# Peptides against a protein of PDB entry 2L9B: the designs that were tried, part 20

Target 1, 91 residues: chain A of PDB entry 2L9B
Amino acid sequence: ANFLSQKFPELPSGIDVNINMTTPAMMISSELAKKPKEVQLKFLQKFQEWTRAHPEDAVSLLELCPQLSFVTAELLLTNGICKVDDLIPLA
Target 2, 91 residues: chain A of PDB entry 2L9B as posed
Amino acid sequence: ANFLSQKFPELPSGIDVNINMTTPAMMISSELAKKPKEVQLKFLQKFQEWTRAHPEDAASLLELCPQLSFVTAELLLTNGICKVDDLIPLA

## One batch from the design tools (peptide; made by RFdiffusion4, then SolubleMPNN)

Design b1_p13_4_s2 (from b1_p13_4, 4 letters changed)
Fold by OpenDDE base, seed 4:
Structure b1_p13_4_s2 (fold): chain B 91 residues (1-91), chain A 13 residues (1-13)
Amino acid sequence: as target 1 above (91 residues)
Amino acid sequence: SPLEKLEKLLELL
């Protein structure tokens, strides 16, 4: 099973994923997964606050590393914060 | 926008 099937088992057919972003995202996620869950959660919380406070910098970061959206979704799923169904409306 | 989508993701926290 590939990464998408493993992490997003209930993805609908209408979800499009950029394959060029998938592999880099896997690498980022793998590194983050080495950290304790509390660290991962704190990272997400700080990231949320940062994007709200610095939207222009967040845009620049997303342009540099568009994989971050995939990484964020993956972290939300693996930490039990949301389900795949919660992500469908956002795609 | 990509940022808006990211923000909506993070709203799930």
Scores: peptide ipSAE 0.602, ipTM 0.919, DockQ to the pose 0.519
Fold by OpenDDE base, seed 1:
Structure b1_p13_4_s2 (fold): chain B 91 residues (1-91), chain A 13 residues (1-13)
Amino acid sequence: as target 1 above (91 residues)
Amino acid sequence: SPLEKLEKLLELL
């Protein structure tokens, strides 16, 4: 099982994260987790605003770093911003 | 799309 399925067993089975993407994602989320929660939330808010304002650049970023969606989901869950069940409809 | 999925995640904020 991939890291996400191991840590969050209730996540939709449709979310596929291979080991090659899991390792970079773990590193990114780990670095962000070292910051205060308020900083993490601010980061997510600014990231949301940025993706809305620059969708084409966001696509390019996701192509370069496809693990970002995984990182985002993990940050939402670990900071209690959403529940695992909230991710099910997004699968 | 990957972007749409990301945006849907971020809407949970």
Scores: peptide ipSAE 0.605, ipTM 0.920, DockQ to the pose 0.487
Fold by OpenDDE base, seed 5:
Structure b1_p13_4_s2 (fold): chain B 91 residues (1-91), chain A 13 residues (1-13)
Amino acid sequence: as target 1 above (91 residues)
Amino acid sequence: SPLEKLEKLLELL
């Protein structure tokens, strides 16, 4: 079992994505957007907790999936958790 | 760092 399978056993089946940064992020966001908003929020909350509890694994995950920063930002915006102006200082 | 950026994003929750 690889890192992703071990840490996220409930991961859906993988799909082919373009190799640029933006396209994979958009695809991941699209897949997550298919879930109810409550599930998306719960995911973000659990992801936050997991990142805090396992920073070393979070670094490894970000190395494997650098798109996650864009995915997170997109989820925050689409769920009305923040506005674009809130993200500008974090660039 | 990427982790710091991610943490700053998640702090918006």
Scores: peptide ipSAE 0.605, ipTM 0.921, DockQ to the pose 0.522
Fold by OpenDDE base, seed 2:
Structure b1_p13_4_s2 (fold): chain B 91 residues (1-91), chain A 13 residues (1-13)
Amino acid sequence: as target 1 above (91 residues)
Amino acid sequence: SPLEKLEKLLELL
């Protein structure tokens, strides 16, 4: 298993994406959105805990998948956890 | 940093 599969075994299988960052982020978000909302929320919660406990590994993950922050933001919005205005200061 | 941005996003949970 690769790094992503090892750290995030609940992630969907990889798919082909365009050579950019925005499209891959959108595709990842789309695949995650196919899961039940409770699964998406649980994923975010576990991801939060993991990031806090393993910041060095989180950096490595973000180097491999810089689009992941965008994916996280999209999940927050689509699950009604926050509004766009909440993300503006983070942009 | 990218990590700080991610952490701030996750604080919205």
Scores: peptide ipSAE 0.605, ipTM 0.921, DockQ to the pose 0.532

Design b1_p13_4_s3 (from b1_p13_4, 6 letters changed)
Fold by OpenDDE base, seed 1:
Structure b1_p13_4_s3 (fold): chain B 91 residues (1-91), chain A 13 residues (1-13)
Amino acid sequence: as target 1 above (91 residues)
Amino acid sequence: SPLERLEYLLSLL
């Protein structure tokens, strides 16, 4: 169980992370949520472009901050960009 | 892999 699982009980178990990873994720998500929806979307779009252009750097970032995938999933769900069922392939 | 999972998530935009 984690923050995202409590907020979205239908999340696939494969998206679940331990509490130690969830705490940093909660902080990041909270800071991003303070920005306008348009800013959040622009951030995600730039992040997508950056990841595609710099996959090796993205791997390094994920090693440093493994909570990033969790944060990304929450941003997508909370902004209505995707549905919980869209995350089933990650289970 | 973690990268593949992240790329999948971002593809949902």
Scores: peptide ipSAE 0.660, ipTM 0.932, DockQ to the pose 0.532
Fold by OpenDDE base, seed 5:
Structure b1_p13_4_s3 (fold): chain B 91 residues (1-91), chain A 13 residues (1-13)
Amino acid sequence: as target 1 above (91 residues)
Amino acid sequence: SPLERLEYLLSLL
């Protein structure tokens, strides 16, 4: 298994990152974008649950993939889950 | 924190 799978076996299924990528988070985003929107939503829901259940691991993941929050925001916007105004608090 | 930002984003679901 890849590095992330080994270190974070509790991550939502479907996460497969090439450690040689300059931006692993972009790889995740790219792979998710290929899936139906229903699958993307399911992933986000599982990711939400995982983050709540494993905050320490989530911190570690963010250290490994600092772009992850940006990717998440992008997914939310492109899927119409949130609007740009919803992201103002993060700016 | 980065975690708080991520949690906020995910709360938008």
Scores: peptide ipSAE 0.661, ipTM 0.933, DockQ to the pose 0.561
Fold by OpenDDE base, seed 2:
Structure b1_p13_4_s3 (fold): chain B 91 residues (1-91), chain A 13 residues (1-13)
Amino acid sequence: as target 1 above (91 residues)
Amino acid sequence: SPLERLEYLLSLL
């Protein structure tokens, strides 16, 4: 099991992440980018559900991987799920 | 907060 699976057993499955604590978000982004659009979307949907069900763990994950929100935004944009204007509130 | 930002992003799905 990788680091994320150990610390966050309820995380969505289907993505292989190495155990390097400094690169989990980057690994997720890289691996997801290799998958079909529909798979990326499904992962994001499961991630959304997980975050809603486990907000305390989501906070911990963000503390470990501060870049995770950026990765999420990148996935949303590149897949046409949202537009740049949708990210203005975060700028 | 970081969580609020993430939740906002995910709400765009």
Scores: peptide ipSAE 0.660, ipTM 0.933, DockQ to the pose 0.534
Fold by OpenDDE base, seed 3:
Structure b1_p13_4_s3 (fold): chain B 91 residues (1-91), chain A 13 residues (1-13)
Amino acid sequence: as target 1 above (91 residues)
Amino acid sequence: SPLERLEYLLSLL
């Protein structure tokens, strides 16, 4: 099992990540970028569900990898799910 | 908070 699976067993499954990657965000973004957009979307949906069901674990993940929000925003923009203007509330 | 920001982003799905 990779680092993320060990620390966060409730994370969405379905994608193997490189255990040697530097950060969780890098692991997620790098591996997802290799998949079709529909797979990326499905992952984001499951990630949304996981975050809602496990907010304490999500906080821990964000503390470990604060770049995760940036990665999420990047995925949303790249896949045309949102526009830059949608991110203004985060400024 | 970071969690709230993440939740907002994910709400855009």
Scores: peptide ipSAE 0.659, ipTM 0.932, DockQ to the pose 0.534

Design b1_p13_4_s4 (from b1_p13_4, 5 letters changed)
Fold by OpenDDE base, seed 3:
Structure b1_p13_4_s4 (fold): chain B 91 residues (1-91), chain A 13 residues (1-13)
Amino acid sequence: as target 1 above (91 residues)
Amino acid sequence: SPLERLELLLSLL
């Protein structure tokens, strides 16, 4: 079973994806970019809850896709949730 | 850690 399919049921089913260092972030970013901003925000909120509830899986995901934090930051910026200056302390 | 950074990032929501 695909890790992304199991942990992110909101992603399209029936798509065979080879998990590598870039695939998780690319999949999440690509699929979210196709959705309305309200859906993107809702997903980010659920992602926040998921990382808190499943830290071991979140660590595994970050190990597989270390650039995921950059993707998350991009989503925050493009949705007007924060400014670039807000990210400086986190860099 | 990467997880802590991600959590801090998501805390901006």
Scores: peptide ipSAE 0.607, ipTM 0.921, DockQ to the pose 0.544
Fold by OpenDDE base, seed 2:
Structure b1_p13_4_s4 (fold): chain B 91 residues (1-91), chain A 13 residues (1-13)
Amino acid sequence: as target 1 above (91 residues)
Amino acid sequence: SPLERLELLLSLL
């Protein structure tokens, strides 16, 4: 199994996406947005904890899925956790 | 780095 399958065994089956970063990010965000807000928040919280506890694995994940940071930013915005201005220094 | 940026994003929680 690949890295993602090993670290995230409950991942759903993949789908075809356009060959760019923006479209995959939008699709991931769209799928996550279908979940209850509490689930989205729990995901963000656990993701934060996981990246802190497993920085090497987080780097590997970001190499495989560089769009993940954009997905995270979009989730923060859509959940009202931050404003666009808060993201400017991070862009 | 990408990880640092991600960590900063998540710090907004």
Scores: peptide ipSAE 0.605, ipTM 0.922, DockQ to the pose 0.564
Fold by OpenDDE base, seed 5:
Structure b1_p13_4_s4 (fold): chain B 91 residues (1-91), chain A 13 residues (1-13)
Amino acid sequence: as target 1 above (91 residues)
Amino acid sequence: SPLERLELLLSLL
């Protein structure tokens, strides 16, 4: 079993996406944006905790899914957690 | 690193 399937056994089968960086990120962001804002915030909080607790797995996940940085940034913006100016030094 | 950038992003929470 690959990393994603063994670490996240509840993940769905998934769908095909374009191979560029921004399109997959946009698709993921769009799906997450369909959830209530409270769910989005809880997701970000749990993701933060998980990343802190499992940095080695987080590195592996980012290698497989580098678009997660863009997804995270967009979620922060759309939820009013930060402004674009806050992200400039992190780009 | 990608992880450091992600952690910095998430620190904005």
Scores: peptide ipSAE 0.603, ipTM 0.922, DockQ to the pose 0.563
Fold by OpenDDE base, seed 4:
Structure b1_p13_4_s4 (fold): chain B 91 residues (1-91), chain A 13 residues (1-13)
Amino acid sequence: as target 1 above (91 residues)
Amino acid sequence: SPLERLELLLSLL
């Protein structure tokens, strides 16, 4: 099994990505946005716990998918968890 | 680091 399948046993099957996509981060965000907000929030909470428990794996994931930080920020904004000004110190 | 930045983002939860 690949890295993601091993670390996330309950991860849904992947989908094909348009090879002409210029903004992979937006593609990821759009797919997550199709899920109910409750699912998005639960995802963020579990992701927070996972990064704390498995920092070395989180580094590997970020290397594999550097878009993930942008996706996380966008999810926080679109779900009303924070405002743009809250992200300024983190930019 | 990228991880530290991600953790700071997630701390906003």
Scores: peptide ipSAE 0.604, ipTM 0.922, DockQ to the pose 0.627

Design b1_p13_5_s1 (from b1_p13_5 with E3R H10E E11K)
Fold by OpenDDE base, seed 1:
Structure b1_p13_5_s1 (fold): chain B 91 residues (1-91), chain A 13 residues (1-13)
Amino acid sequence: as target 1 above (91 residues)
Amino acid sequence: SPRKLLELLEKKL
């Protein structure tokens, strides 16, 4: 029915989190940070590949789940892939 | 901006 159900039919139910972006982003980033660097990089690579294949769905996902933008940004920063200055022009 | 973030992802990764 909704975007997530249609595009990600195998998603778990998930949990209810705060309406702001910070709390859910912190939760997700914390869990990802527990994984080895190689796993984090592979995650980013798979996400990148998916966004290449489904660019409009990727935009829709990030609009619907803005916490994922923060998670992605933090992964890029903490893995030395980008710098803080690279995030400034993001609107 | 989701689009700008995705562009950054493509550029840097």
Scores: peptide ipSAE 0.641, ipTM 0.937, DockQ to the pose 0.800; fails the geometry check
Fold by OpenDDE base, seed 5:
Structure b1_p13_5_s1 (fold): chain B 91 residues (1-91), chain A 13 residues (1-13)
Amino acid sequence: as target 1 above (91 residues)
Amino acid sequence: SPRKLLELLEKKL
């Protein structure tokens, strides 16, 4: 089994989206933006907690699913948690 | 990079 199947056995099959990184990120971000800011913050908090518990898995996830990096950065920025300058050095 | 983003998440949140 691949990484995603092993670490996230409850994942559904998913749906096809555009192949590039930005379009999937935009789709996810647009859905998250429909949620209250409190829900967005809770999402970030849960993600942070998971990354603390699984730091190397978190890196692997973002390497395999780079759209999630965009989504996370977008959430941080739009909720005023970070500034644009904070995102510039993210290679 | 993934690591730098995760560090930012830890730092700011």
Scores: peptide ipSAE 0.642, ipTM 0.937, DockQ to the pose 0.805; fails the geometry check
Fold by OpenDDE base, seed 4:
Structure b1_p13_5_s1 (fold): chain B 91 residues (1-91), chain A 13 residues (1-13)
Amino acid sequence: as target 1 above (91 residues)
Amino acid sequence: SPRKLLELLEKKL
């Protein structure tokens, strides 16, 4: 939480969610799925740009918030950007 | 891993 507060000082408080990765990921993915494909793609592109500029912060973010890894993978799959086989090597 | 996922993102997008 300290990392998030420092790197993203404008972050809202957020809400409490179950203490697992799957449920939070499904909640986020569900909300993103309500957006047009163009918005989802732009979201991925902006995330990619940010990760290029801040690679170690990106790793820290995904380690702190593992639900975001599932969300990112889901977006890549549902938008036809990668295949299931592409996800198998991921640890 | 986060690093491998980010590498996939870079490669595919």
Scores: peptide ipSAE 0.641, ipTM 0.937, DockQ to the pose 0.826; fails the geometry check
Fold by OpenDDE base, seed 2:
Structure b1_p13_5_s1 (fold): chain B 91 residues (1-91), chain A 13 residues (1-13)
Amino acid sequence: as target 1 above (91 residues)
Amino acid sequence: SPRKLLELLEKKL
């Protein structure tokens, strides 16, 4: 079993997307942007809570699924939680 | 990087 299957056994199958990280990120961000700001913030908060509880798994998840880094960064930016300058040094 | 992004998340949220 891969990392996702082991750590998230209840994950749905998902949908087919382009293999690059950009298109999946744009698709996810677009769907999240349709949600109210309160819901977007709640998603970030729940993600933060999970990363606090599972820091090494969080790193592994983002390494395996770099599209999620883009999604997270965009949510932080578009909700005014961080500035563009905060994202520039990220590799 | 994943670690830097997670640190940013922790710092700003």
Scores: peptide ipSAE 0.641, ipTM 0.937, DockQ to the pose 0.825; fails the geometry check

Design b1_p13_5_s2 (from b1_p13_5 with E3K H10Q)
Fold by OpenDDE base, seed 2:
Structure b1_p13_5_s2 (fold): chain B 91 residues (1-91), chain A 13 residues (1-13)
Amino acid sequence: as target 1 above (91 residues)
Amino acid sequence: SPKKLLELLQEKL
């Protein structure tokens, strides 16, 4: 079993996407953007809390699924939580 | 950088 199946056994099945970071990120962000702002914020808050509690797993998750970094960054930006300048050093 | 993003997440939210 891979990291995701072990740490997140209740994840639903995914869909096939292009082999890159950007396309999956855009798809995820697009779906999240369809949700109300309060839902997006709550999602970020829950993710933040989880990352605080599981910092090493959070790093592993984002390394395994770099598309999630883009999604998170975009959510922060589009919801006015951070500025573009804040994202520059995230290389 | 995952670590830097996570730091940003902690700082701004």
Scores: peptide ipSAE 0.625, ipTM 0.934, DockQ to the pose 0.837
Fold by OpenDDE base, seed 1:
Structure b1_p13_5_s2 (fold): chain B 91 residues (1-91), chain A 13 residues (1-13)
Amino acid sequence: as target 1 above (91 residues)
Amino acid sequence: SPKKLLELLQEKL
């Protein structure tokens, strides 16, 4: 069993996406942007809590799915939680 | 960097 199947056993199969990070990130972000702001903030909050509880798994997830880093960053920006300058050191 | 992003997430939210 791969990492995603093990850690997220009820995760849907999903769809194939472009190999670059930008296209899949845009797809995910666009879907999240359709949700109310309250839902977006709740999502970020739950993700934050999960990453606090599972820091190693969080790193593994983002390394395996780098598009999620872009999604997270965009959510932080669009919801006014961080500024562009805050993203500079994220190399 | 995943670690830097996670640090930002913890800090700003």
Scores: peptide ipSAE 0.623, ipTM 0.934, DockQ to the pose 0.828
Fold by OpenDDE base, seed 4:
Structure b1_p13_5_s2 (fold): chain B 91 residues (1-91), chain A 13 residues (1-13)
Amino acid sequence: as target 1 above (91 residues)
Amino acid sequence: SPKKLLELLQEKL
């Protein structure tokens, strides 16, 4: 909570979701799937840029919000950027 | 891991 408030001061509070990783990820992915492919790709590109510029904050964000790792992986697969085999070795 | 996923993101996109 402190990390999100500091790094993203205008971030909305959000809503409560199931405590597991998969359900929140599915909710986010379903919302992203409503967007055109071009918007999804642009979103990934902007996220890539931010993670490249702020690698430590990116790791902290994904550790705090593990659902975002699933969302990122899903976007990579759905947009043909990586294959399933590329995700298998990830810990 | 987050680090490995981020590396994949940088590599593939």
Scores: peptide ipSAE 0.624, ipTM 0.933, DockQ to the pose 0.800; fails the geometry check
Fold by OpenDDE base, seed 3:
Structure b1_p13_5_s2 (fold): chain B 91 residues (1-91), chain A 13 residues (1-13)
Amino acid sequence: as target 1 above (91 residues)
Amino acid sequence: SPKKLLELLQEKL
């Protein structure tokens, strides 16, 4: 079993998308942007809490699914939580 | 960098 299957056994199988990072990220962000700002904030808060509690798993998840890094960054920007300058030093 | 993004997430939110 891969990392996702091991750590998230109830996770749906998913659908294959483009192998690049940008297109999947844009698709996910577009769907999240359809939700109320309060729901987007709740999502970010729950994700933050999980990453704080599971830092090594969080790194592994984002390395395996780099689209989630783009989604997180975009949510932070569009909700005014961070600025573009805050993302510049990110590798 | 996932680690740097996660640090930003912890700091700003």
Scores: peptide ipSAE 0.623, ipTM 0.933, DockQ to the pose 0.829; fails the geometry check

Design b1_p13_5_s3 (from b1_p13_5 with H10L)
Fold by OpenDDE base, seed 4:
Structure b1_p13_5_s3 (fold): chain B 91 residues (1-91), chain A 13 residues (1-13)
Amino acid sequence: as target 1 above (91 residues)
Amino acid sequence: SPEKLLELLLEKL
């Protein structure tokens, strides 16, 4: 997409996956789950820092790539950072 | 919503 090419100019074309949100999210989460906990946490921390510094871009990213919302939620859950109840009220 | 999830990220982590 135009946003991704502008903000991440060297981002390669993705692999076509199932068009629903759950399957691609599961694939990404599965790959991340293979990484050590410290790597997962570092990833979340960097994403958090980037979100803090670029909040509008972060929103745009998640709007463009809804699967990343699922991935983020999954990482928060699996790393004990939030509970399921924290996610229920999210629109 | 993306905004609410990001707020959660900022809050909990």
Scores: peptide ipSAE 0.633, ipTM 0.935, DockQ to the pose 0.824; fails the geometry check
Fold by OpenDDE base, seed 3:
Order: sequence, then structure tokens, then C-alpha cells
Structure b1_p13_5_s3 (fold): chain B 91 residues (1-91), chain A 13 residues (1-13)
Amino acid sequence: as target 1 above (91 residues)
Amino acid sequence: SPEKLLELLLEKL
């Protein structure tokens, strides 16, 4: 198993995508945007809860899968949870 | 920064 599978053993198998941040993020965000707002919010809430319980693993996940940072930021913006100004200071 | 984004997630939601 690769590092991701070892670190996150409960992670379902995915489809290989091109190696960049923007294109995969846009694809994921597009699919999530097709879901009701309630489903999008529930996803964010579950991710938040998992992050609170597993902060180091959450950092590792976003380091290994930076596209998920873009997805998370876009969901926060489009659902009115944060403002663009909130993202500016993020490195 | 993943850490800062996650901090924002924890703060705003």
C-alpha cells in the first residue's frame, strides 16, 4: 500500500488524477456543488469534527492532497461561512 | 498553509 493508504486505512480507493491542485479541486468542487446546501454543510461539519479529533492527520491529508484545501476554501466561501478576506492571510 | 486553513475551518463553522 502507498503512504496515503497506510496513513488513512479507512480511505476508500480513488481515481488517479493529474498532478496539480487546481484542476482536481475544480472537479471536486463542481461535484459537491451539485449536492444540496444541507449536504455540503454536513460534509464540512464532519470534516471539522474529524479535524478537531485528528489535527495532525488533517494537516497531513491537506499536505498530501492540496486540492482538498481549495475544495474546503471554496465550500466555505460559496456557503457564506467565510469571506475572501479570511483567506488572504493563508499561506 | 494547511494549518491556517484548518484553523479557519474550526473557527468559522
Scores: peptide ipSAE 0.635, ipTM 0.935, DockQ to the pose 0.827; fails the geometry check
Fold by OpenDDE base, seed 5:
Structure b1_p13_5_s3 (fold): chain B 91 residues (1-91), chain A 13 residues (1-13)
Amino acid sequence: as target 1 above (91 residues)
Amino acid sequence: SPEKLLELLLEKL
């Protein structure tokens, strides 16, 4: 049992994507961008709530799935929630 | 870093 299987027992079967961070992030962001802004905001809100409740698991998730960091950053930018200057200092 | 990004998420949203 790995982290994802343990914490997300209802995780659906995945699909193959290019083995880099950029392409998977772009694919996920593209799919999310097809949704209404209200849905994108709701996604971020749910992710925020989960992060608040499970901060260690949230860090582990982004360490295991670094593409999600790019997705989250893009959603924050494109929805006017943060500025580019807010992302520059992120290591 | 994941921690800094998540901090930003918690702060701005």
Scores: peptide ipSAE 0.636, ipTM 0.935, DockQ to the pose 0.847; fails the geometry check
Fold by OpenDDE base, seed 2:
Structure b1_p13_5_s3 (fold): chain B 91 residues (1-91), chain A 13 residues (1-13)
Amino acid sequence: as target 1 above (91 residues)
Amino acid sequence: SPEKLLELLLEKL
């Protein structure tokens, strides 16, 4: 099994999207934006907790799925958790 | 940078 299957054994079936980072990120963010703000916040909180517990796996996840970096950044922005200037120094 | 983004997540949330 690959990394994602090992760490996330109950992943749902995916759908085909354009092969780039931006389009998938926009689609994911759009779906998350349909959820209540409380759900969005809980998602970020769980991601934060998981990152604390598994920092190297968190880096690996974002390297394998770079679209998730954009999704995370957008959630931080749209929920007023960070500013655009906070993202500028990120490579 | 994944590391820097994750650091931001840990700091701001």
Scores: peptide ipSAE 0.634, ipTM 0.935, DockQ to the pose 0.850; fails the geometry check

Design b1_p13_5_s4 (from b1_p13_5 with E7Q H10L)
Fold by OpenDDE base, seed 1:
Structure b1_p13_5_s4 (fold): chain B 91 residues (1-91), chain A 13 residues (1-13)
Amino acid sequence: as target 1 above (91 residues)
Amino acid sequence: SPEKLLQLLLEKL
């Protein structure tokens, strides 16, 4: 089994998206933006907790699904959790 | 960098 199926066995099958990062990120962010702010915050909190507990898996996830990096960054920005300047050094 | 983004997540939230 690949990384995603092993770590997230209950994930839905998903759909094909464009190969670029912008389009997938926009679609995911759009769906998350439809949720109440409290739900968005809870999602980020769970992601943070999971990252703290499984730092290597978190890196692997973002390397496998780089669109999620943009989604995460946008959620941090739109919810006022970080500033644009905080993203500049993220090479 | 995934590592730097995750570090930001851990620090700011």
Scores: peptide ipSAE 0.645, ipTM 0.938, DockQ to the pose 0.817
Fold by OpenDDE base, seed 3:
Structure b1_p13_5_s4 (fold): chain B 91 residues (1-91), chain A 13 residues (1-13)
Amino acid sequence: as target 1 above (91 residues)
Amino acid sequence: SPEKLLQLLLEKL
């Protein structure tokens, strides 16, 4: 198993995508945007809860899968949870 | 920064 599978053993198998941040993020965000707002919010809430319980693993996940940072930021913006100004200082 | 984004997630949601 690769590092991701070892670190996150409960993670379902995915489809290989091109190696960049923007294109995969846009694809994921587009699919999530097709879901009701309630489903999008529930996803964010579950991710938040998992992050609170597993902060180091959450950092590792976003380092290994930077597209998920873009997805998370876009969901926060489009659902009115944060403002663009909140994202500016993020490195 | 993943850490800063995750902190934002924890604070705003």
Scores: peptide ipSAE 0.641, ipTM 0.937, DockQ to the pose 0.851; fails the geometry check
Fold by OpenDDE base, seed 4:
Structure b1_p13_5_s4 (fold): chain B 91 residues (1-91), chain A 13 residues (1-13)
Amino acid sequence: as target 1 above (91 residues)
Amino acid sequence: SPEKLLQLLLEKL
């Protein structure tokens, strides 16, 4: 997409996956789950820092790539950072 | 919403 090419100019074209949100998210989450916990936490921390510094871009990223919302939520859950109840009210 | 999820990320982590 235009946004991704502008903000991440060296981002390669993705691989087509199932068009629903859950399957792509599961694939990404599965790959991340293979990484050590410290790597997962570091990833979340970097994403958090980037979100803090570029809040509008972060929103745009998640709007363009909704699967990343699921991935983020999954990482928050699996690393004990939030509870399921924290996610229920999210629109 | 993306905004609320990101806010959760900012708050909890």
Scores: peptide ipSAE 0.642, ipTM 0.938, DockQ to the pose 0.850; fails the geometry check
Fold by OpenDDE base, seed 5:
Structure b1_p13_5_s4 (fold): chain B 91 residues (1-91), chain A 13 residues (1-13)
Amino acid sequence: as target 1 above (91 residues)
Amino acid sequence: SPEKLLQLLLEKL
């Protein structure tokens, strides 16, 4: 039992994507961008709530799935929630 | 870092 299987028992079967960080992030962001802005905001809100409740698991998730960091950052930018200057200092 | 990004999420949203 790995982290993802343990914490997300209903995780669906994955699909193959290119094994770099950029392409998977772009694919996910593209799919999310097809949704209404209200749906994108709701996604971020749910992720925020989960992060607040499970901060260690949220860090582990982004360490295991670094593409999600890019997805989250883009959603924050494109929805006017943060500025580019807010992302520059992120290490 | 994941921690800093998540902190940004918590602060801005």
Scores: peptide ipSAE 0.646, ipTM 0.938, DockQ to the pose 0.847; fails the geometry check

